# Peptides against a protein of PDB entry 4PN1: the designs that were tried, part 225

Target 1, 261 residues: chain A of PDB entry 4PN1
Amino acid sequence: KIEMNFLNKPIVPDTTKVISNFLTHYLITEPVEHVEIEAKLGTLIDLETQNRFEFPVMNETILNPEFNLRTRFESDMTASEHKYLNEFLNQAFRDSQKPGRLPFAYKHTKQVDLFYETEDNSRDKIRVSKNQSDNQVLACVKKRRVADLFLYCPNDAFDIRISISDELPVSMPSGNQQPSLTRLKDRVGYVHQEIKIDLTKTTQNDPVYDTTERHELEVEFGNIADLRDRAQKAKDGMEAPLFRRVQLFMDNVRILRREHS

## One batch from the design tools (peptide; made by RFdiffusion4, then SolubleMPNN)

Design b1_p30_7_s2 (from b1_p30_7, 14 letters changed)
Fold by OpenDDE base, seed 5:
Structure b1_p30_7_s2 (fold): chain B 261 residues (1-261), chain A 30 residues (1-30)
Amino acid sequence: as target 1 above (261 residues)
Amino acid sequence: SASLIEELNSLSEDKPLVLDDTSDGLYIPP
């Protein structure tokens, strides 16, 4: 008979625990009401060298936010990398439709995001998202970045930023207000076991600057209510459900960040 | 469905778009 270890019980990686604690803080301890929790693929950049950050570690590691490492995170990838990931996810989608698998759901969305200044001149802007096809309002929110957790991934194509945001629904800006910024988003979304994976091409037109393009991949917890329930259970001493959900999330992130053209 | 697959594949042919909704800075704990 083979056992998984000397206790014959699953072991939770430390990364899972750290992330779980991070999430629990913003789900339960200091709860964000309209919380969005996502991981973005990108690159940790050393501000001094302007190259990818080099930390003296050999594997995935969570950076301690209490320390200023003089880095920035670039949530972008090349068009070729983005294309590769799109093809990869398309294949994963196809494979998941086979008998005996849990299928992906898929959605393609083309939207325009209009950003407006707030009346109080707060740092946070109001974002109005509209469907490009019919100009229907999809959302009107004020998004506040609450916290970030960065993972340095020296063995992978991408580093990771896990972000906690508050997406507060707000009233539409007055009809006389002009947007300060307009962004076009072409997004393909894949959902598997309530984990959302979005590939987004964004175009920003600036009257002064040339049109800029960005390619992003995001992984999001699709069921916040369930996650909050799991986090509460973890606070109450039952950590396993939360750990399992975070592990699933991170495994998906790990798959994606390893893929490159 | 075949139609969804075709739609997914079509996205790979388009030029990439760039939009940033968030700062690229590190979080500073309170």
Scores: peptide ipSAE 0.016, ipTM 0.440, DockQ to the pose 0.034; fails the geometry check
Fold by OpenDDE base, seed 2:
Structure b1_p30_7_s2 (fold): chain B 261 residues (1-261), chain A 30 residues (1-30)
Amino acid sequence: as target 1 above (261 residues)
Amino acid sequence: SASLIEELNSLSEDKPLVLDDTSDGLYIPP
C-alpha cells in the first residue's frame, strides 16, 4: 500500500502558504476595498548588470520584500513570445471545448485608456477607459498599486510579479481637462475556472517619451468575492479552500511562464 | 513586512510605454 507521506495526509507547499498569506493580508487583515489581484509575466532585472537577476537559488523562489535586491521588474515580452503564447492559449481553448473538459471563454477587446491628473496632485492618476470602436466609457477609476510580490523563476522564460491594486471608481474628470497620457490596448482574454488570462498589446503615446509598445501577459483572479470568502475561512482556521484556489492560480501561471517560442 | 513590500514596490516601476497607433492587433482567432 502506498501513502502520501508518513502522516498519510495532504501537505501544502510553502510557496502556496506564503502567497496565500500575502493575499489574506490585503483581502482580510488590511482589506483593499476594490482589490485587483494579478500576476504578470516579465523579467526581474538586476539594476547593476541590467541583465536578468541572478539569485543563488535553483527553482521558483518568492523574494523577500524586506531585502532590497536592487532589481526592477519589466512586464514585457517580445512580439514573438506574445504570439507564441497566443497560439498556445488558442490551442488550450480548443482542447477545453472537448467533452469532459471545462471550457475556456474567449473575448477580444480594444480600448483606449486616458489618464488624467488629480486635483490634489496625487501620484495616482484617473484612468478613463473607452471602447475604441464607439468611444463608450467602460470605466473611470483611480488605480493604486498597493503591494507586489516577486517570484524569481530561474528555470522558466519569465519571472512573476503578483500585484495587489485598488481600483477605486471615481467621477469623470471635467471636460476641460486634457489627458496627460493615452494608451491603446488590444487585449485577448481567456477565462478558465474564473481565472483570467489576458494577452495585451499596449501602445502609449507620451509627449515626453517616444511611442512605446508593450506585450504583456497577465493572470488575474476573476472572482474576488469567492477569493475573499476563502481568505476569511483561512483566517478562521480553514485554510484548504484558499490553498486550493491559490494552487490553481499558480499552476496556471507556471504553465504559461514555461512556454516560449 | 510592510516595509519590505513598499521597498520592492518602489523598485518595480515600469518604464513608460508609448504605443504606436499603426501597430497590428494581437488577435489570433481560436
Scores: peptide ipSAE 0.032, ipTM 0.397, DockQ to the pose 0.017; fails the geometry check
Fold by OpenDDE base, seed 3:
Order: sequence, then C-alpha cells, then structure tokens
Structure b1_p30_7_s2 (fold): chain B 261 residues (1-261), chain A 30 residues (1-30)
Amino acid sequence: as target 1 above (261 residues)
Amino acid sequence: SASLIEELNSLSEDKPLVLDDTSDGLYIPP
C-alpha cells in the first residue's frame, strides 16, 4: 500500500505552524481582550520604488517582522477585481447550497462609520458605526492595531496582511463632538464554516482631497472563542485543532488571492 | 524585536479610504 511519507503520519506545513504561533501569542500568551483577526488582500509596496515589492523568493513567504523591509501595504484593489471577486463568491455561494455541501450565509450591509477624536488627543479614534438606512448605532469602539504578519505571494494577484486588532467597546462620544472623518461602507459578507469573507467598498469624503474609493477583500475568523480554545489546546501540547483551523483559513485566503479579472 | 515589529506595523498602516456611492451596482447578491 502507498504511504503518505516514511513515518506514515500527517505533517503540518511550516506556514501553518508560523501563523498558528503568531495567533497563539495574541490569543493566549499576551492575550488581546477584544481581538479581531483578519487577513486583507492587497499589495506590498516598496517605499523606494513605489512598485510592488520584489523579494528573492518563488512562493508564498511569511516576512520576518524583525526586519524593516521599508514596505507599506496597500489593501486596495480595482473595481473590476472587486466585481470579479463578488461574482466568484456569488457562484461559490450558489454551489454551496447544493445537497452534500455546507452552505454559505450571505449578508449585505451598508453602514456609516463616524470617527471621533479622543479627549486626550490620542492617536486612537473612536469609531461609531451606524446603519445607513435608519441611522441605528451598530457599534462604538476604539480600534487599536496590535500586530501584523505579512505574506509575500509572488505567484498570486495579491499579497496578504494578517492583522491582530483590539476593538475596545467604548461609550458614545459627547453630543457636542463632531466627527473628524466620515466613511461610508458597502459590505457584502459571506460566511462559510465560521470564516467570514467580506467585500467592502469604502467611500471617504475628504475636504482637501477628492472622494476616494477603496475596494477591499478581507477574511476574518468568525469564532474567536473557538479559536482561542484551539490556541490554548495547542499551548498545552495538542496542536492539531489549531492547525486545522488555520489551514482552513489560509486555504480560503489562497483561493481568493489567486482570483483576478 | 518589539521595536522592529512596531516599525513594520506603522509602515503598513493604510490611510483611511472612502468609497463612491455610484458603485452600488458592484455588489450583486447571489
């Protein structure tokens, strides 16, 4: 009989292990209380050339955060690419409704994000999210970026940023405060096996700059409690559940980053 | 190191971008 390897045991890809360790750090070791974990599709830009970063690797590579590569990440894509991904995900949704499959859930949301300066003039802004149709408050949070992990993907249309954020619920700003920034979000969300895939069109009116549109695709862990449990088990020596969840997440990301118009 | 991670994170911060209302047609439900 054919065996999978000379040990006849499954092994975990190094990428999965590295990402799992990264997540475990911010879930368990130095736990972020209100953690959001998302991957965005985008482009690593070389600050010197202003072009896509060129790294001497031939496949998906996690960049070492201990090295300043003088890059920035641009999470924007073209409207055409965004439309293509929407059509792709719509088809995936339809196919998942067939017998024998696990179905996608779908949600379309239009919201307005209002950003307020904090009284202490901290860099962190308060974000009030409202439903665009009825002005109902959906959330009021102070979001802090905790850490990023970058994947350079030379063979795909997009590079990846995995971000750890802390979304602290806070009280509404005082009624006398005016928002410093208003952002419109049109979001189409697809959920499969508690992994959320969002296509977001963001519109921002800047009084100095013309209205800027951004088209984003993000993949998010929809069940943080489960992920934290898996990470704890991994720290306790049972890594398989975490590895499986991270592998699922990354496979979804890998599917999406290969799609282009 | 923590400082290099922070530096990398700062370099990756995207400026807030805004989307145009005219593109409502891009989001088609299944």
Scores: peptide ipSAE 0.011, ipTM 0.391, DockQ to the pose 0.018; fails the geometry check
Fold by OpenDDE base, seed 1:
Structure b1_p30_7_s2 (fold): chain B 261 residues (1-261), chain A 30 residues (1-30)
Amino acid sequence: as target 1 above (261 residues)
Amino acid sequence: SASLIEELNSLSEDKPLVLDDTSDGLYIPP
């Protein structure tokens, strides 16, 4: 007979605990009302060298947010990498439709995001999202970035930013207000076990600057109510459901960031 | 409630989503 360890019990990775605690804080302790929780693939850039950040670690490491490492996060990849991930996810989708598997859902969306300044010139902008084909308003929100958690991944092509955001529904801007920024989003979305994986090509038109293109991959918790329930149970002393959900989320992130490694 | 072993080793009990009528099939972005 084989046992998994000398306790014959699963052990929770420290990464899972740290992330679970981070999520619990913004779900339960200081709850964000309209919370969005996503991980983006990208690169930690050293502000001094403008190259990828280097830290004396050999594996996936959560960076301590209390330390200013003088880094920025670039949530971008090459068109080639983005295409490869799309093909990979398409194959994963097809394989998941087979008997004995849990299937993916898939959705392709094209939208335009219009960003408006607030009356108080706050950092937070109002985003109006419209369907590109018929200009139907899909959403009008004020998105506030609440917190970030960065994972340095020296063995993989990408580093990770886990972000907590508040997406507050707000009234439409006045008809005379002009957008400060316009973004075209071409998004392919995959959902598996209520975890969303989105590949997004963003074209940004700025009135002052040249058009920029970005290729992003994000992984999002698709069921916040369930996650909040799990976090509450964790706060009450039953941590296993939360740990399992965070582990699932992180394993999906790890699969995606390793494909080009 | 499930034991720690059962919870951590089990697959998610979440119900999978399926393709809906709005799906245009698999797409490769340009």
Scores: peptide ipSAE 0.030, ipTM 0.398, DockQ to the pose 0.038; fails the geometry check

Design b1_p30_7_s3 (from b1_p30_7, 12 letters changed)
Fold by OpenDDE base, seed 4:
Structure b1_p30_7_s3 (fold): chain B 261 residues (1-261), chain A 30 residues (1-30)
Amino acid sequence: as target 1 above (261 residues)
Amino acid sequence: SEELIEELNNLSEDNPLVERSDSDGLYIPP
């Protein structure tokens, strides 16, 4: 007989604990009402060198947000990397449809995001999202990024930003307001066990700036209510359900960040 | 500047894209 350790009990990786605590803070302690929790693949860039950040660690490392490391996070990848991930996820989708597996759900969406300035001209713009095909309003929100947690992943193609955002539903802008920015999103979404994986090609048309395009991959908790419940249970002393969900989330992220063309 | 760093690090999805990438199409599973 084999035991998992000398206590024969599960042990939670420190990474899982740190992330779980981070999430619990914004789910329970200082709760964000309309919370979105996502991880984006990208690159930590050292602002001094303009290269990928180099930190004296050899594995996945959560960076302490209290330290200014003089970095920026670029949530972008090459078209070829994005294509590879798309093909990878397509294959994963197909494989999951086989008997004995839990299937992916898939959705392809094309939307246009119209951004409007707020009265105070704050960073928190109003976003009106519409379906490109029928112009139906999908959402009208003011999104605020509340917190970030960065993972430096020296052994993988991508670093990770986990973000807590508040997507406050707001009233539609007045009819006389013009959008300050328009963004087209072509998104393929994969959902497995309530974890959403989105590949998004974003084309931004800015009146002042040149047209820009970005290729992004994000992993999102698809069931916030469940996650909040798990976080509450964790605060009440039952941490295992939260840890399991965070572990699942992070394992999916880890799979994806290792894949590249 | 520190202000720029903070701005870049706190750049929300609803802000202008900072970097540009090459265009490619998305693929739909069969």
Scores: peptide ipSAE 0.035, ipTM 0.537, DockQ to the pose 0.018; fails the geometry check
Fold by OpenDDE base, seed 1:
Structure b1_p30_7_s3 (fold): chain B 261 residues (1-261), chain A 30 residues (1-30)
Amino acid sequence: as target 1 above (261 residues)
Amino acid sequence: SEELIEELNNLSEDNPLVERSDSDGLYIPP
């Protein structure tokens, strides 16, 4: 007979606890009303060397936000890496359609984001998103970054930024206002067990700088209401539902950051 | 400066910043 440990009970990894506590803070303790919670694949760059950050650890490590490590996060990858991940997710989608599996949902969207200045000239611009095919308005929001949690992943192709954002729905700008900037987005989205995985190519034209493209992969919690309920239960002493949901999210992130061309 | 580093790290990609690019083909259907 084999047992999982000397208690013969499941144990929660410390990483899961740390992330769960981070999420609980912004879901329950100091709640963000229109919260978005996503993980982006990218690279922690050392500002002194301009290379990938090197830390004396051998595995996935959550960086302490109390320490300024003089890093920046670049949420970008090569076109080749992005293509590989697209092919990988397509295969995962096909395999999930087989009997006995939970299926992926898939959606391809092309949109344009229009940015407008606010009356108070604040840093938080109004973003109007429109569908490129019919020019239908999809969303009008002011987005604010609230907090970040960085994971250094020395054994994988990418590091991870988990971000808490507030996406406040706002009224459309006046008809006489012109956008200060436009951005094109080509996005393929995969949803499995209410976890959203998006591959996005962003194109931006700048009058001073040449046309820039970004290739991003993001993983998002698709059911915030359920996550908030789980976080409340955790605060009340029932932690297992939250830990299971965070574990699922992080396992999906871990799968993706290991895949590269 | 430390302030500039913090500002750069806190900027949302949904804000119009001069972002750095690498190119080519996104859409492959399942």
Scores: peptide ipSAE 0.026, ipTM 0.543, DockQ to the pose 0.018
Fold by OpenDDE base, seed 5:
Structure b1_p30_7_s3 (fold): chain B 261 residues (1-261), chain A 30 residues (1-30)
Amino acid sequence: as target 1 above (261 residues)
Amino acid sequence: SEELIEELNNLSEDNPLVERSDSDGLYIPP
């Protein structure tokens, strides 16, 4: 009989622990009420060279937020890369429909996001999202980015930003307010075991600037209530459920960031 | 933008099993 190790017990990767602690902080310790937790694929850019940064590490590494590494994160990718990931996920979807597998769910959504300035001159804008099919309001929120955790992935096509955001539901802007920005989103969403994977093509029309297009892939925790429960259990000394969920999330992220055309 | 809303409304929804043209947004192979 083969055992996993000399203790014959599962071991948790350090990355899982660090991320779990990060999440626990914003789920339990200083709880964000309407929390969104997502990982975006992108590139850590060296501000000096404007190229992908080369950290002196050889594998996936969580960057310490206490250090100013003089980097920025770009969540964009090429249309070709985005297309490849779309093909990859479509194949994964098809394969998951086979007997004995847990199936993906799929949703294609097209929405327009209207951004409005707040009266209090806060940096946070109000976002009104409307559905393509009937122009109905899907959401009206004020999104605040609370924290980021960056993973440098030297062996993969993409680096990762894990973001904690607060999506506060707010009242609709007054009818006299004009949006400062309009964004079209074409999103194909895949859900597997309550982990959401979204490919989003964003077209932004700025009245002052030229139209910009962005291609993004994001991975999101689809069940925050469950995650919060797991985080609470972890605070109470039972860490395994949280670690398992974070491991699942990160494994999905790791699969995706390795894929490239 | 009304133009963007109109553009959005003119696009059709699809599924991952149906091939789309490049003009229909994200590429979905059969």
Scores: peptide ipSAE 0.032, ipTM 0.474, DockQ to the pose 0.018; fails the geometry check
Fold by OpenDDE base, seed 2:
Structure b1_p30_7_s3 (fold): chain B 261 residues (1-261), chain A 30 residues (1-30)
Amino acid sequence: as target 1 above (261 residues)
Amino acid sequence: SEELIEELNNLSEDNPLVERSDSDGLYIPP
């Protein structure tokens, strides 16, 4: 007879525990009311070399946020990489429609985001999102980045930033206020087991800077209420449901960051 | 500039892709 270990019980990887604790903090301990939790694929750039950072580690590593590593995170990828991921996700969608699988949902959305300065001159801008086809307002929010957790992934095409954000619903800006920034968004969204995977091409028109284009892939927890419930249970001593959900999320992220042309 | 990239990253959300669909209605990137 073979057992999985000397206790014959499943164990939870440290990565799962660390991420779970990070999420629990902002879900339960210091709860963000309108929380968004997403992982973006990108590159940790060394500010000194302007190249991908090289840490003395050989595998996926959560960086300690208490240390200033003199890095920036670039959430952009090449058009070729973005195309490859889109094709990959399309195939994953098709395969998931087969009998015995849980199907993906799919949505393609085009929107325009208008950013407005706040009266208090805070760095947080009001974002008005509109549907590009009919100009209908989809959302008006003030998004604040609360915390980031970075994963250095030396064996994969991308590093990961897990972000906690507060998306506070706010009133529409006054009619006389001009947007400080306009962003066009073309978003291809895939949802599997309430995990959202979005490929986004962003075109940004800045009054001060030239037009910029970015290609992003993000993975988001699609059911925050369930995640919060799991985090509360974890705080109460039942960690397994949270660990399972975080493991699912991270496995999806790991699949995506390994795919490259 | 680094400041622009950082600002873009802080503001980074949804961006548009050119709509081409396969037989299943899935977007085909150019």
Scores: peptide ipSAE 0.232, ipTM 0.636, DockQ to the pose 0.019; fails the geometry check

Design b1_p30_7_s4 (from b1_p30_7, 14 letters changed)
Fold by OpenDDE base, seed 3:
Structure b1_p30_7_s4 (fold): chain B 261 residues (1-261), chain A 30 residues (1-30)
Amino acid sequence: as target 1 above (261 residues)
Amino acid sequence: SDELIEELNNLSEEKPLVEDTTSDGLYIPE
């Protein structure tokens, strides 16, 4: 007979615990009301070298936010990498439709985001999202970045930023106000077990920097209510449900960050 | 602390991107 360890019980990876605690803080301890929790694939850039940051570790590691590492995060990839991931996810979608599997859901959306200045000229802008085809308003929010957690992944194609954001619903800007920025988004979304995976091509016309395109992949918790419930249970001493959900999320992220053209 | 996290977040703010490749676009599953 073989046992998994000397306790014959499952053990939780330290990464899962750290992320779970991070999420619990902003779900329960100091709760963000309209919380969005996502992981973006990208690259940690050393501000001094302008190259990928090099940290003396050999595997996935969460960077301590108490240290000033003088880095920035580039949430972008090449068009070829983005295409490869699209093909990869398309295949995963097809495979999941087979008997005995849990199927992906798929959605293709094209939207325009209009950013407006606030009356108080605050840092946070009002974002109005509209469907490109019929100009219907999809959302009007003021998004605030609350916290980031960075994972340095030396063995993978991408590093990871996990972000906590507050998306506060707000009233539409006055009819006389012009947007300060317009962003076009072409997004294909995949949902599996309430984890959202979005590939987004963003086109932005900046008066200073000309037209830029960005290719992003993000992974998001699709059921915040369930996640909050799990986090509450964790605070109450039952950590397993939260750990399982975070593990699922991170395994999906790990699959994706290893893929490249 | 949250203050230190915020400080790190500010240092990690994204800069404008430079386009290096032509996009082939996104396509639906087969």
Scores: peptide ipSAE 0.035, ipTM 0.367, DockQ to the pose 0.018
Fold by OpenDDE base, seed 5:
Structure b1_p30_7_s4 (fold): chain B 261 residues (1-261), chain A 30 residues (1-30)
Amino acid sequence: as target 1 above (261 residues)
Amino acid sequence: SDELIEELNNLSEEKPLVEDTTSDGLYIPE
């Protein structure tokens, strides 16, 4: 009989622990009420070279936020890369529909995001999201970036930013307010085991600047309530459920960041 | 997020198409 190790017990990767602790902080310790937790694929850019940063590590590593590494994160990818990921996820979707598998769910959405300045001169803007087809309001939120955790992935096509955001539902801006920014979003969403994977094409028309198009892939925890419960259990000394959920999330992220055209 | 929960409840059974490919990107300083 083969055992997993000399204890014959599962072992948790250090990355899982670090991320779990990070999440627990913003779920339990200093709880964000309307928390969104997502990972975006992108590139850590060296501010000096404007190229992908080369850290002296050989594998996936979480960057210590206490250190100024003189980097920026760019969540954009090429249209070709985005297309490849779409094809990849389409295949994964198809395969998951087979007997004995847990199926993906799929949704294609086209929305317009209207950004409004707040009266309190807050840096946080109010985002009104509308469906492009019928102009129905989907959401009105004030999104605040709370924290980021960056993963450098030297062996993969992409680096990762895990972000904690507070998406506070707010009332609609007054009819006299004009949006400061408008973005068109074309999004294909895949959900598997309550982990949401979105491919989003954003078109931004700036009257002053040229139209910009961005390509993003994001992975999000689809069940925050469950995650919060797991985090609470972890604080109470039972860490396994949280670790399992974070591991699932990270495994999905790891699959995706390895894919490239 | 509330939006995500709502989306999860309203997911379709449609098959994803290659033509549905989209792109978006942001820059964030460290």
Scores: peptide ipSAE 0.011, ipTM 0.411, DockQ to the pose 0.034; fails the geometry check
Fold by OpenDDE base, seed 1:
Structure b1_p30_7_s4 (fold): chain B 261 residues (1-261), chain A 30 residues (1-30)
Amino acid sequence: as target 1 above (261 residues)
Amino acid sequence: SDELIEELNNLSEEKPLVEDTTSDGLYIPE
């Protein structure tokens, strides 16, 4: 008989604990009402060199937000990398449809996001999302970035940004207001065990700046209510359910960041 | 949003595109 360890009990990786505590803060301690929690694949860029940041570590490392490392995060990848991940996820979807597996769900959507300035000229813009085909309004929200946690991943193609955001539903902007930014999104979404994985090609049209294109992969917690319940239990001394959910989330992220063409 | 994700879980509107060197699930302009 093989045992897990000398206690024959599961052990929680330190990374899982740190992330769980981070999430608990914004779910329970200082709760964000309309919270969105996502991880994006991208690159930590050294502001001095404009290249990928080189930190003196040899494996996945959560960066301490108290330290200014003079970095920025670029949530982008090449079209080739994006295509590879799309093919990879397509295959994962197919494999999950087999007997004995939990199946993926799949959805392909095309939408347009219209960004409007607020009356107070806040940096937080109002986003109106519409279906690209019929122009039906899907959502109108003001998204505020609350917090970020960065993972430096020297052995993988991508670094990770975990973001806490507040998506506050708001009234539609006045009919006389013009959007300050238009973003076309072609999104392929995969959902497995309430973890949402989105591949998004974004074309951004700015009235002042040139059109930009971005290829993004994001992983999101698809059941915030359940996650909040788990976080509350963790705060009350029962941490295992939260740790399990965070571990699942991070394992999915780890799979994706290791895949490259 | 949770609502959108629930919709995804419950309603697979379509199957992903088959892997192809010339095709992708996303529109990529030339």
Scores: peptide ipSAE 0.052, ipTM 0.472, DockQ to the pose 0.025; fails the geometry check
Fold by OpenDDE base, seed 2:
Structure b1_p30_7_s4 (fold): chain B 261 residues (1-261), chain A 30 residues (1-30)
Amino acid sequence: as target 1 above (261 residues)
Amino acid sequence: SDELIEELNNLSEEKPLVEDTTSDGLYIPE
């Protein structure tokens, strides 16, 4: 007879525990009311070399946020990488439609984000999101970045930033206020088991700066209420449901960050 | 986020993606 270990019980990887604890903090301990939790694929850049940072580790590593590592995170990728991921996800979508699988949902969306300064001159801007096709308002929010958790992935094409954000619904800007920034988003979205995977081409028009374009891939928890419930259970001593959900999320992220042209 | 805005402002514009779709309606970039 073979057993999985000397306790013959499943073991949760440290990565799963660390991420679960990070999420639990902002879901339960110091709860963010309108929380968004996403992972972006990108590159940890060494500010000194302007190249991808080289940590003395050989595998996926969560960086300690208490240390200033003199890095920046670039959430951009090449058009070729973005195309490859799109093709990969398209194939994954098709395969998931087969009998015995859980299907992907798919949506293509074109959106414009208008950013407005707040009356209190806070750094947080009001974002008005509109559908490009009919100019209907989709959302009006004040988004605040609450926390980041960085994963250095030396064996993969991309590093990961997991971000906690607060998307506070706010009233529409009043008067003849002009947007300080306009952002066009062309987004292809895939949803599998309430995990959202978005490929986004962003075009930014700034009154001061030239037009810029970026290609991004993000993975988001699509059911925050369920995640919060799982986090509460974990806080109450039942960790397994949270660990399973975080493991699912991270496995999807791991699949994506390994795919490259 | 402000960080995202700063990141975008530091990037050079790349070639635009060409919009196309597969037979099943999936977007295919250039």
Scores: peptide ipSAE 0.179, ipTM 0.584, DockQ to the pose 0.018; fails the geometry check

